Peptides against a protein of PDB entry 3WG5. Designs and how they scored, part 106

Target 1, 218 residues: chain A of PDB entry 3WG5
Amino acid sequence: LAKNIVYVAQIKGQITSYTYDQFDRYITIAEQDNAEAIIIELDTPGGRADAMMNIVQRIQQSKIPVIIYVYPPGASAASAGTYIALGSHLIAMAPGTSIGACRPILGYSQNGSIIEAPPKITNYFIAYIKSLAQESGRNATIAEEFITKDLSLTPEEALKYGVIEVVARDINELLKKSNGMKTKIPVNGRYVTLNFTNVEVRYLAPSFKDKLISYITD
Target 2, 218 residues: chain A of PDB entry 3WG5 as posed
Amino acid sequence: LAKNIVYVAQIKGQITSYTYDQFDRYITIAEQDNAEAIIIELDTPGGRADAMMNIVQRIQQSKIPVIIYVYPPGASAASAGTYIALGSHLIAMAPGTSIGACRPILGYSQNGSIIEAPPAITNYFIAYIKSLAQESGRNATIAEEFITKDLSLTPEEALKYGVIEVVARDINELLKKSNGMKTKIPVNGRYVTLNFTNVEVRYLAPSFKDKLISYITD

## One batch from the design tools (peptide; made by RFdiffusion4, then SolubleMPNN)

Design b2_p15_4_s4 (from b2_p15_4, 7 letters changed)
Fold by OpenDDE base, seed 1:
Structure b2_p15_4_s4 (fold): chain B 218 residues (1-218), chain C 218 residues (1-218), chain A 15 residues (1-15)
Amino acid sequence: as target 1 above (218 residues)
Amino acid sequence: as target 1 above (218 residues)
Amino acid sequence: SVTYIEPISFKDVSL
């Protein structure tokens, strides 16, 4: 019996146009092989809002389930990473990770102080993040509080509050726990039941370009 | 029985004079074929007020119903996009989209701060957006608050408040839900009842020029 | 003066 393929790829660092290219490449490879899913091991402090929105769109246009996995321990889906997660088909977190802190900013002043986003932008992203949560059947109140209260959560809290679907220590536990779950958003207009029975895990390595850019941005 | 035609076209990015040309081209094609309607898949952060006002006029002069559809998930009808939507014959939103944040500005300073519009301009657009809402039988109070409170809404909120008419996941659901609805503004002086029974969906592709400009403005 | 209905230039917005 042909094994179903699950791809695993890592995305680490700031969310940029390059991060979009990584998501697009990884998802495209997994789509071409009709994978059961792709798991993105995400570790990000945040990044550009425009890149984040493009990534969310790319995930939601995926022909296969995209699982955002905040991994390894010590990783975060901070700021833009939370939006990406909320836009995905399933969210998992490893123990010792975090999610949240989603308030938009215009950047940092020369003295390192945050340049506050105007209310227009803040309110836009409140609506946006609430929409992502509502669409995915996740906690929209907490999603708003990720902005309005600068809230960050542990995996256990995020699970308890209905922000995420799975807490898992590794890929094997993730596959086991998420087996039989429905995607939180549609794939090609349908909610997909994940089938992680008899799967082959394939790791996608970062390209040479990916390694170089990670080296420059870190 | 000859199928009624529904055109679908995408408008993405900033609202500019080029965006007007896109609207004009798309609507003209659909008018020439006596289409039942045109659906514009809109994803915009906003743009120029002058271009927006011209687009609204072009929509209101359309010989066929123009449906603004905030799509795909993650898209917005932000700022100028909200005005365009409020000037249209029907508004739909996909889950995971947003609408609002309509306060006019003069631009951004060198430090990235918003240059505030003078009260005269702000009050002009308050009156303008209220007029669009009133003309279309949509919530004029919320339309004002899109400016005065920098308000943004989810699709569900926008539907609840009577800002939009339909929440739909895709074109097929949009056609199904909007079938039998009256246009919110007249077409050739009459409110039209949409008939999406036995329709052929035709997609209008962006021109080469459209693709090039999107590439430059992104 | 060109009035912009504030394009939320998300280019300059960080999250």
Scores: peptide ipSAE 0.034, ipTM 0.329, DockQ to the pose 0.118; fails the geometry check
Fold by OpenDDE base, seed 2:
Structure b2_p15_4_s4 (fold): chain B 218 residues (1-218), chain C 218 residues (1-218), chain A 15 residues (1-15)
Amino acid sequence: as target 1 above (218 residues)
Amino acid sequence: as target 1 above (218 residues)
Amino acid sequence: SVTYIEPISFKDVSL
């Protein structure tokens, strides 16, 4: 029986292999408990493309809905965070957050200038992000523009353009607004209608390892 | 019972991780005392974007209203300071102060020239600052122009354009003018009406650490 | 080649 449980966990900082481990751990816990969903409060400036792609795959392989919630106010799903969001079952944003700015780079030079990704890489990620948007029934044109124009959007713009599904101030508002929504991608091959009626919210704390890594990477 | 207490503290200089610590300390003290509000007298030329974003988050997580007061005359909420102000529950400015000039940069070259931020970063902060303005019911167009036009405003202009809420010469005038105003963002999920009737004003002094850091960073 | 989807290294960004 689906437990009326929704997990909430936070992922903050750069997207790395350690971030993948956090996603995997959190989703696994929620899967094991047959949760109605897991909400990942995401605040990231971006990070590694490889880690991002692995995270997207892990989300898509989830046995439960994974909701990316750009939270709290002032947070972002920037760059890699946008891809993660677009790969998820539902996107929500809090007021005062942002999404976008997805152009790939190779890094920064010694002078702080961007080392541009070659066109081949940029074009790969254009196709990739468009695919994520198309698969989720989200705005693929805007997804492309997140790269080609370095576009960033407010929650209201992102909602208006059909990039995200919910603007919510907190978890309670998110649950209320997303109740009865269908997942934007399938869960185990089926689109799921979210049932947030009389749910218990369980917060997952970062592990000791998560705390240690955050301390090292920040 | 809400103590009829308003805290006042000063934050001056560059926005850094140490500035975050100051904000956190001051707000925490005021929260612990169930103050009606804390007024932060802000005078900054700007600083680190990461520290700024953390400060904005800390303000938005405050259990009490945080009022940014650009003070004294000659002070500014420049660059990062504008974002902090826009992220706050109420903005006031003293005559002879300024707000704006929010374009992000990567720093200064050895010759003192600006290292321009890439469009990706600039567009991110455009979205971010617009989101702060929109969330607070402030002028998002002007907020964008703080970046795109390097716009700076006087208190009178900022008030006229709906960027700030109060022009006040001193704390007493600020309290008088802001009494009965609603916070521009929620406090613990609720918009609060400020009650400055018969309040005790308590000034928070900088800690020894705050003084030491100010001495090192200035 | 490590492709970074631009960490907006806000650490390196001044406002």
Scores: peptide ipSAE 0.033, ipTM 0.338, DockQ to the pose 0.119; fails the geometry check
Fold by OpenDDE base, seed 5:
Structure b2_p15_4_s4 (fold): chain B 218 residues (1-218), chain C 218 residues (1-218), chain A 15 residues (1-15)
Amino acid sequence: as target 1 above (218 residues)
Amino acid sequence: as target 1 above (218 residues)
Amino acid sequence: SVTYIEPISFKDVSL
């Protein structure tokens, strides 16, 4: 019996155009192999809004389920990372991780103070994040509060409030808990029931370029 | 039985004079073939006000219905895109998209701060956007608030408030839902009832020029 | 003066 393939890849650091390239590459590999899913281990403090929106689009265009897994413990899906997670087919978090803090900014002053985004931009991202939550059947009120109150949640809180679907300690627990779950957004127009009963886990390594860029941007 | 033709084209990125050329080209092709309609998949953060006004005029001069479809998920009809949508024969949005944030600006300062438009310009665009909404029988109060409150809406909110006509996940759902709808503005002086019962969908590719300009402006 | 209906310059926006 041909085993279902589940890919696992890591994306760490700031969200940039290079992060988009990583998502695109990883998802494309998994699509080509008709994988059951790809799990992206995400650890990000945030980053560029344009890159984030492109990543969300790429996830939603995926021919296979994309699971965002905030991992390892101590990681976060902060800021842009929360939007990416909310745009995905399933969200999981490891214990000791966080999600939220989604208020847009225009950058940092020389003294390290935040340059606030104008109300226009803030309101745009409120609508955007609410739309992602609504589309995925996740808590849109909490999604708004990630911006309006700079809210951050623990995994247990995020699960309780219906922001995420799974709390899992590791990949094996994630596969076990998510087996038989439906995707929160469609794949090729249909909600997919995940089948992790007989899977081969394949780890995707970052490319040499991915490693180099991560090293330069960190 | 000759199938009714529906054209689908994409316009993505900033609204510029090149975007006008894209609209003009796409609509002209569809007019020449006596298409039932053209659907423009729109994803824009906004752009130039002059280009926007020319695009609105070109849409209103169309010999066939022009449907603005905010697509794919994660896309927006932001700022100038909202005006374009409000000037069209029908507005649809995909889940995960947004519309609004229409306040005019004069640009960005070196520090990334917005250069505000003077009250005279703001008031001009308030009157302009209200006029577009009134002409199309859409919510003029909300249209004003897109400027005065920097309001942005989800698809469901936009539908609820009478800003848009359709929420649709894809082209097939859009065609199904919009079949039998009347255009919100006239085509050649008459409100047209859309007939999507026996249609051939034809995709228009961006020209080489369109691709190159998109690449340079992104 | 070119009036921009404010492109949300998402390029300059960090989240």
Scores: peptide ipSAE 0.041, ipTM 0.366, DockQ to the pose 0.119; fails the geometry check
Fold by OpenDDE base, seed 3:
Structure b2_p15_4_s4 (fold): chain B 218 residues (1-218), chain C 218 residues (1-218), chain A 15 residues (1-15)
Amino acid sequence: as target 1 above (218 residues)
Amino acid sequence: as target 1 above (218 residues)
Amino acid sequence: SVTYIEPISFKDVSL
């Protein structure tokens, strides 16, 4: 019986247009191979809102389940990372990770103070994040509070509040716990039950281009 | 019977990207030699959040137990040092040391006053530090209070409140007291019982580069 | 104007 393939790739750092290219590349590879799913190990402090929105769209257009896994311990899906997670088919977090803090800002002043986004932008992203949560059947109240209260959560809290689906220490535990779970959003118009029985895990390495860009943007 | 090796190295000063390189180097050496553990004698006033988070990740990715030892007397694991400790496999403190004061800041103004972090960042690190505490089975309430109340603790208080595992005067007492203790987080996915019977203690000296950087940054 | 969903730019955050 041909093993179902699960791809695993890492996306680390700021969310930029280059991060979109990474998501697109990784998802495309997994789609081409008709993988059961792709797991994206995400560690991000956040980034550009436009890139985030494009990434969310790319995830939601995926022909296969895209699982966001906040990993390893100490990683975060902060700010833009939370939006990306909420836009995905399944969210997992490792113990020792965090999610939230989603208030939009315009940047930092020269003195390092935050330039707040105007109410118009803030309200846009409140609506946006609530929509992602509602579409995925995740806690829209908490999603709003990620902005309005600058809330951040532990994996246990996020699980308890229905923001995420799985707390897992590693890929093996993630596969075990998520096996038989339905995607929180459709894949090609259908909610998919994840089947991680007898899977081959394939790790995707960053391309040379991916490495170069990460080096330049750090 | 081949003696189990325990490495001991010192990391002193501000937490920076160079401090990450030191942690990485020391842990890598100890991993290569399949040491029973590495003890990092830590004395830090804090430092960069990004470097701290990378260090925590590196510790949690270690193939061997990483013990943070706040040493010598008069040393501290302040601010970022507390996070690093909470991310480790075991925390020890010498009498006369301190831990805590974990509120994030954006820096210092020209007049030396603190530029406070916005709630978004503060809340992020509250979640982060609580997550580290919870994952390690350490007191998450106190971990939060390290931020919200700018709390600092003595070794005795930290032990009493379940923030740390050992109070020890020196490496020998540390090894004696920690012998048979389980790591507070997994090593390669497993909680390890420390075996410090018949150990050879090897001290790692800072590299020439480490010395140069410490000299320039001090 | 680039809206940053604030990268908690940990680059400028001290702990």
Scores: peptide ipSAE 0.032, ipTM 0.357, DockQ to the pose 0.124; fails the geometry check

Design b2_p15_5_s1 (from b2_p15_5, 9 letters changed)
Fold by OpenDDE base, seed 2:
Structure b2_p15_5_s1 (fold): chain B 218 residues (1-218), chain C 218 residues (1-218), chain A 15 residues (1-15)
Amino acid sequence: as target 1 above (218 residues)
Amino acid sequence: as target 1 above (218 residues)
Amino acid sequence: GSKGIELDVMGYNPS
């Protein structure tokens, strides 16, 4: 019998290999306890493409639903965060958050200016982000424009255009609104109907290592 | 009448957006003078994938042949350098140089350890490097193994396996051996037969900006 | 925090 447990964990800052380790650890804990789902509170300006794609793969391999929640108000799922969200089972945003700005970059110049990616890389990520959107039944046109127009959306716009599934102010509202929703991608080959009736919410804290890494990358 | 001029320029260090600017500047100078070719003396441990792909595109858009020469002895065309070479009109290597080690990485961890790219990225670059090899009539199997096996080759091996076209000790030997060779990719839609009979060799120095950038990225 | 997706191709950084 699946324990009526929902885990909540926070991932904040740049997407790196250490962020992958955080995702892996958090999802593994939730899998081991046969949780109904895990909610990842995400606030990121972006980060590494490799780490992003590894995270997407880890989410898709999860034995339980992984919900990306852009939280708190003022947070963003920018760049890599958008890809991660689009690769997840459900996307939620709090009011006053943003999603998008997905143009791939080669990094920053010595003066901190953005180095643009060549067309081949840009085209790869256009195809990739569109595939994530299409596989999850989300707006592939908007996903493309997150790159081509460097588009950023509000929660209300993202919901309207079918990029995300939920706008919620807090965890309780998220659980209430997402109860009975089907995951946008399969869990172990099956679309899951979320059951958040009488669930226990468990918060996962970052490890000492997670805290140290976040401090260094800030 | 094409001036019997061959330009030689050096590109050393990490492949970055500034390296793209160097390639663009050097090729543009050679194009403006209607040179027979430009030889780029390349020594790189690797660098940014975006800059690499931009450089490949810039080479393929050149109005004149671009020859990548792994030089001097002890130099390498590692990682990004291999892709650039495979995207060029002709590859030469000096004895005691190397080519290969093309596994895409997401960067380095805080401790300097390599962060591996996810399978999707790796597969993209496998397809990409194979396409470069195939388009240039070079060994696509070895190109793939530059990634999958992190393979590095000597000049003699690279020549034997059809990765490169010339092994040469210096510019004079390179010009002599490559005289009469056809470019491995088109120049403005046509395969060019190199004519290095009675050519003037002109050396291009790095700009002040190029020198400054190299110093900062080292 | 830097916006964007960064890609590096493996380079031997001889430290």
Scores: peptide ipSAE 0.036, ipTM 0.343, DockQ to the pose 0.331
Fold by OpenDDE base, seed 1:
Structure b2_p15_5_s1 (fold): chain B 218 residues (1-218), chain C 218 residues (1-218), chain A 15 residues (1-15)
Amino acid sequence: as target 1 above (218 residues)
Amino acid sequence: as target 1 above (218 residues)
Amino acid sequence: GSKGIELDVMGYNPS
């Protein structure tokens, strides 16, 4: 009997190899319990491309739907966070959040200026982000513009343009609105209809290690 | 009786001399079992040109069809991976993957900037990649632009432009779609029609050495 | 020679 359980976890801060470990741990727990879905409350300014790509792969390999929820108000799915969202089974945003600004950079110079990525890399990520959007049936034109125009969107804009699926104030509204929706990418090769009727919400806490790393890197 | 066997193996990470050893091992096993084909699930950001060229030669010398499959979603056949794909008997991509970005570089400077290859080297690889495309009947104009424009493509674009042969979500769809296709380059001097009717899929695992190297280099 | 030529897109961070 698949327990009508929905897990909720938070991932906040820079996308790193440690963030991958968090995603992996959280999704694994939810998979083990045969949860209906896991909701990841995401708040990130971006981070490492390699970690981001690994996270996207881990989400796509999930045995259960992974919902990215940009939350709370004031949070962002910036840069790497946008890629992760576009690679997920469903995207939601709370009012007062943002998504986009996906142009890759090599880093910051000593004066704080952005070191631009060469065209090779920029074009690679354009293809990558467009592919994620196309695979999920989300707006690939806007996905490209997240890079080429450094575009950032509000939840209302992102919904209107078909980048995200839900605007919700809280988990309860998210569950209500997403109930009956199909995942935007397959779960175990099949598009799943989300069933959030009579679900138990379980919050996953960060590990001590997760807290320590967040403390050090924030 | 050629056993209706298709081998599947994964090659992930940078293209190095160790990657050549993986290709060689996997293809050799499949050859020894007179497999109908081997599918290599490829996910690479690129790597060394010398290793790449050796891998291409090894593929072309294969006694069985070698299918390059850019997989899973989020994977890429970037740079060296594109050359390898263009040198193979059939290319497939999963939705959410990318191919291209083939401009050669000498490396990265201490500040993380790309050290550009001199025109002599760039022109060499333009000729090389065009030759691979022409030999396989794939789009040589786009192949050149992978270098000159640092172009990267989605699966849909790559299929549309005649760079790849199949877009498939998984191995089963790949086998179904590629059944009855002819190899894009000869196998033992002949173009082979792929027969994937009633095939057994056998997965080859990486050796302990392969895992160790992946762990060290990732 | 092709020695020392890299065909890599690694080292880039989406910030």
Scores: peptide ipSAE 0.019, ipTM 0.260, DockQ to the pose 0.100; fails the geometry check
Fold by OpenDDE base, seed 5:
Structure b2_p15_5_s1 (fold): chain B 218 residues (1-218), chain C 218 residues (1-218), chain A 15 residues (1-15)
Amino acid sequence: as target 1 above (218 residues)
Amino acid sequence: as target 1 above (218 residues)
Amino acid sequence: GSKGIELDVMGYNPS
């Protein structure tokens, strides 16, 4: 019996146009193989809003379920990472990870102080993040507070508040817990029930280009 | 009967990318020898958040138990050191040491005053440190207060409040007291019971590079 | 435009 395939790939570091290329490449590979899903192990401190929005769109256009997994322990889906997670078909977090802190900024001043975004931009991202939460049936009040209060949550809090769907220590626990769950947003216009009963896990390595860019941006 | 090996290594000074390299090297050596554990004698005033987070990840990815030992007397696991400890498989402290003071800062001004981190960052690290505590079954309330109150604790207080597992004067007392304890986080997905009944203690010296960098940064 | 907006928490030290 042909095993269902689940792809696993890592995305680490700042969200940039290069991060979009990684998402696109990984999802495309998994789509081509008609995978049951792709799990993206995400560890990001945040990054660019433009790249983030493009990544969200790419996830939402996926032909297969995209699971954002905040992993390993100590990782974060901070700021841009939270938006990406909220735009995905399922969110999981490992113990010892965090999610939130989504207030937009213009950057950092020379003294390291945050340059605040104008109210117009802040309000735009409040509306945007609430829309992602509402579309996925996740907690829109908390999503707003990720901006208005710069809120950050533990996995247990995020699960409790209905921001995420799974707390899992590793890929095997994630597959076990998410087996039979419906995607929080549609895949090709349909909510998909995840089937992880008889799966082969395939790990995707970063390309040479991905490694080089990560090295330069670190 | 082949003796179980316990490695002991010292990490002293500011937490930097070089400190990560030390952790990685020491743990790798101990992993290669299938050691029962590695004890890291930690003495740090703190350092970089990025390096700290990478170190926590490296510890959590270890194939063997990593014991953080705040040592010698007079040492501290201050700020970044507290996060590292909370991310480890077991925490021990020598009498006369301290742990805590975890509030993030942007740095120091020219006059030596602390440049405060924005609330966004403070909240991020509150969530992060609470996650580390919760994952390890340690006191998350105290972990939060390490930031919100800049709390610092003695070994006796840290033990009392469930932040650490062992107070020990030296390596022999540490081995004796921790023998039969379970790791506070999994090793390769499993909680390990430490076996220090018939062990050989092997000391790892800093590399020449480690010594040189320590000398330059001191 | 979303260009130039940052959503990050980096650049800080726990000291």
Scores: peptide ipSAE 0.038, ipTM 0.322, DockQ to the pose 0.094
Fold by OpenDDE base, seed 3:
Structure b2_p15_5_s1 (fold): chain B 218 residues (1-218), chain C 218 residues (1-218), chain A 15 residues (1-15)
Amino acid sequence: as target 1 above (218 residues)
Amino acid sequence: as target 1 above (218 residues)
Amino acid sequence: GSKGIELDVMGYNPS
């Protein structure tokens, strides 16, 4: 029986236009190979809202399921990372990770203080994040509270509240637990039941450009 | 019977990107030699969140048990140090040390006053520290209170509340008391029972770079 | 409108 391929790729660091390029590249590779899914190991403190929105769109336009896996332990899907996760076909978290803290800011002042976004922008992102949650059948109340209460959750809390679908220690456990789950958003207009029986895991490495940019942004 | 090696290395001072390099170097050396464990004698007032998170990840990715030992007497695992400890395979404290005080800050003003972190960040780190505690089977309530109440604990209190595993005066007592304990997080996906019978202790010295950076940051 | 908005937790120190 032809082995179903699952791609795994890492995206770490700030969400920028270059992060979009990484998502696009990785998803495109997996699409080209007709993979069963791609798992993105996500570890981000957040980043640019514009890049985030583009990434969400790219995920939602994917021809294959895109699983966001907050990994490894100690990683976070913080701020922009939460939006990306909520825009994905399935969210998994490793123990020791976190999700949330989604309030938009204008940046940091010279003294390191947050420059808060005006209500107009905050309300925009409240609507946006709620929409992502609603579309994916995830907890829209909690999604809103990621902004309004600056809420962050553990994997166990996120699972309990219906923000995420899986808590898994590693890729193998993720594949095992997510096997037979339906995607939380459509793939090409259809909700897909994941089949992770008899799969081959293929790891995608960052490109040279990806490495360079990561080095510059770290 | 082949002597099991236990490495001991000191990490002192502020947690920075250079501290990450020290952790990485020390753990790598111990991994290369298939050590039974590495004990990091930790004395830190805290430091950078990004560096701390990277260190936690590096510890959790270790091929061998990483024991955080708050040592010598008078040392602290303050702020970032507490997170690092909670991310480790085993925590020990010497008498006369402390752990806690984990509230994130933006920095210090010119007058030396603390610039408090906004709720967005505070809540992020609450979730993060609770996740570390939960993953390690340590007291997540106290972990949260390290932030919310700016709690600091003595070794005896920390042991009593299930934050740490060992109180020990020196390396020999640490090895004796921790012998037969299971790691609080997995090593390569498995909880390891520590075997400190018939061990050789090897001390790792700081590199020249480590010394220079320590000198600059102190 | 979304340009220049940051969604991050960077710049913070647990000190």
Scores: peptide ipSAE 0.062, ipTM 0.442, DockQ to the pose 0.111; fails the geometry check

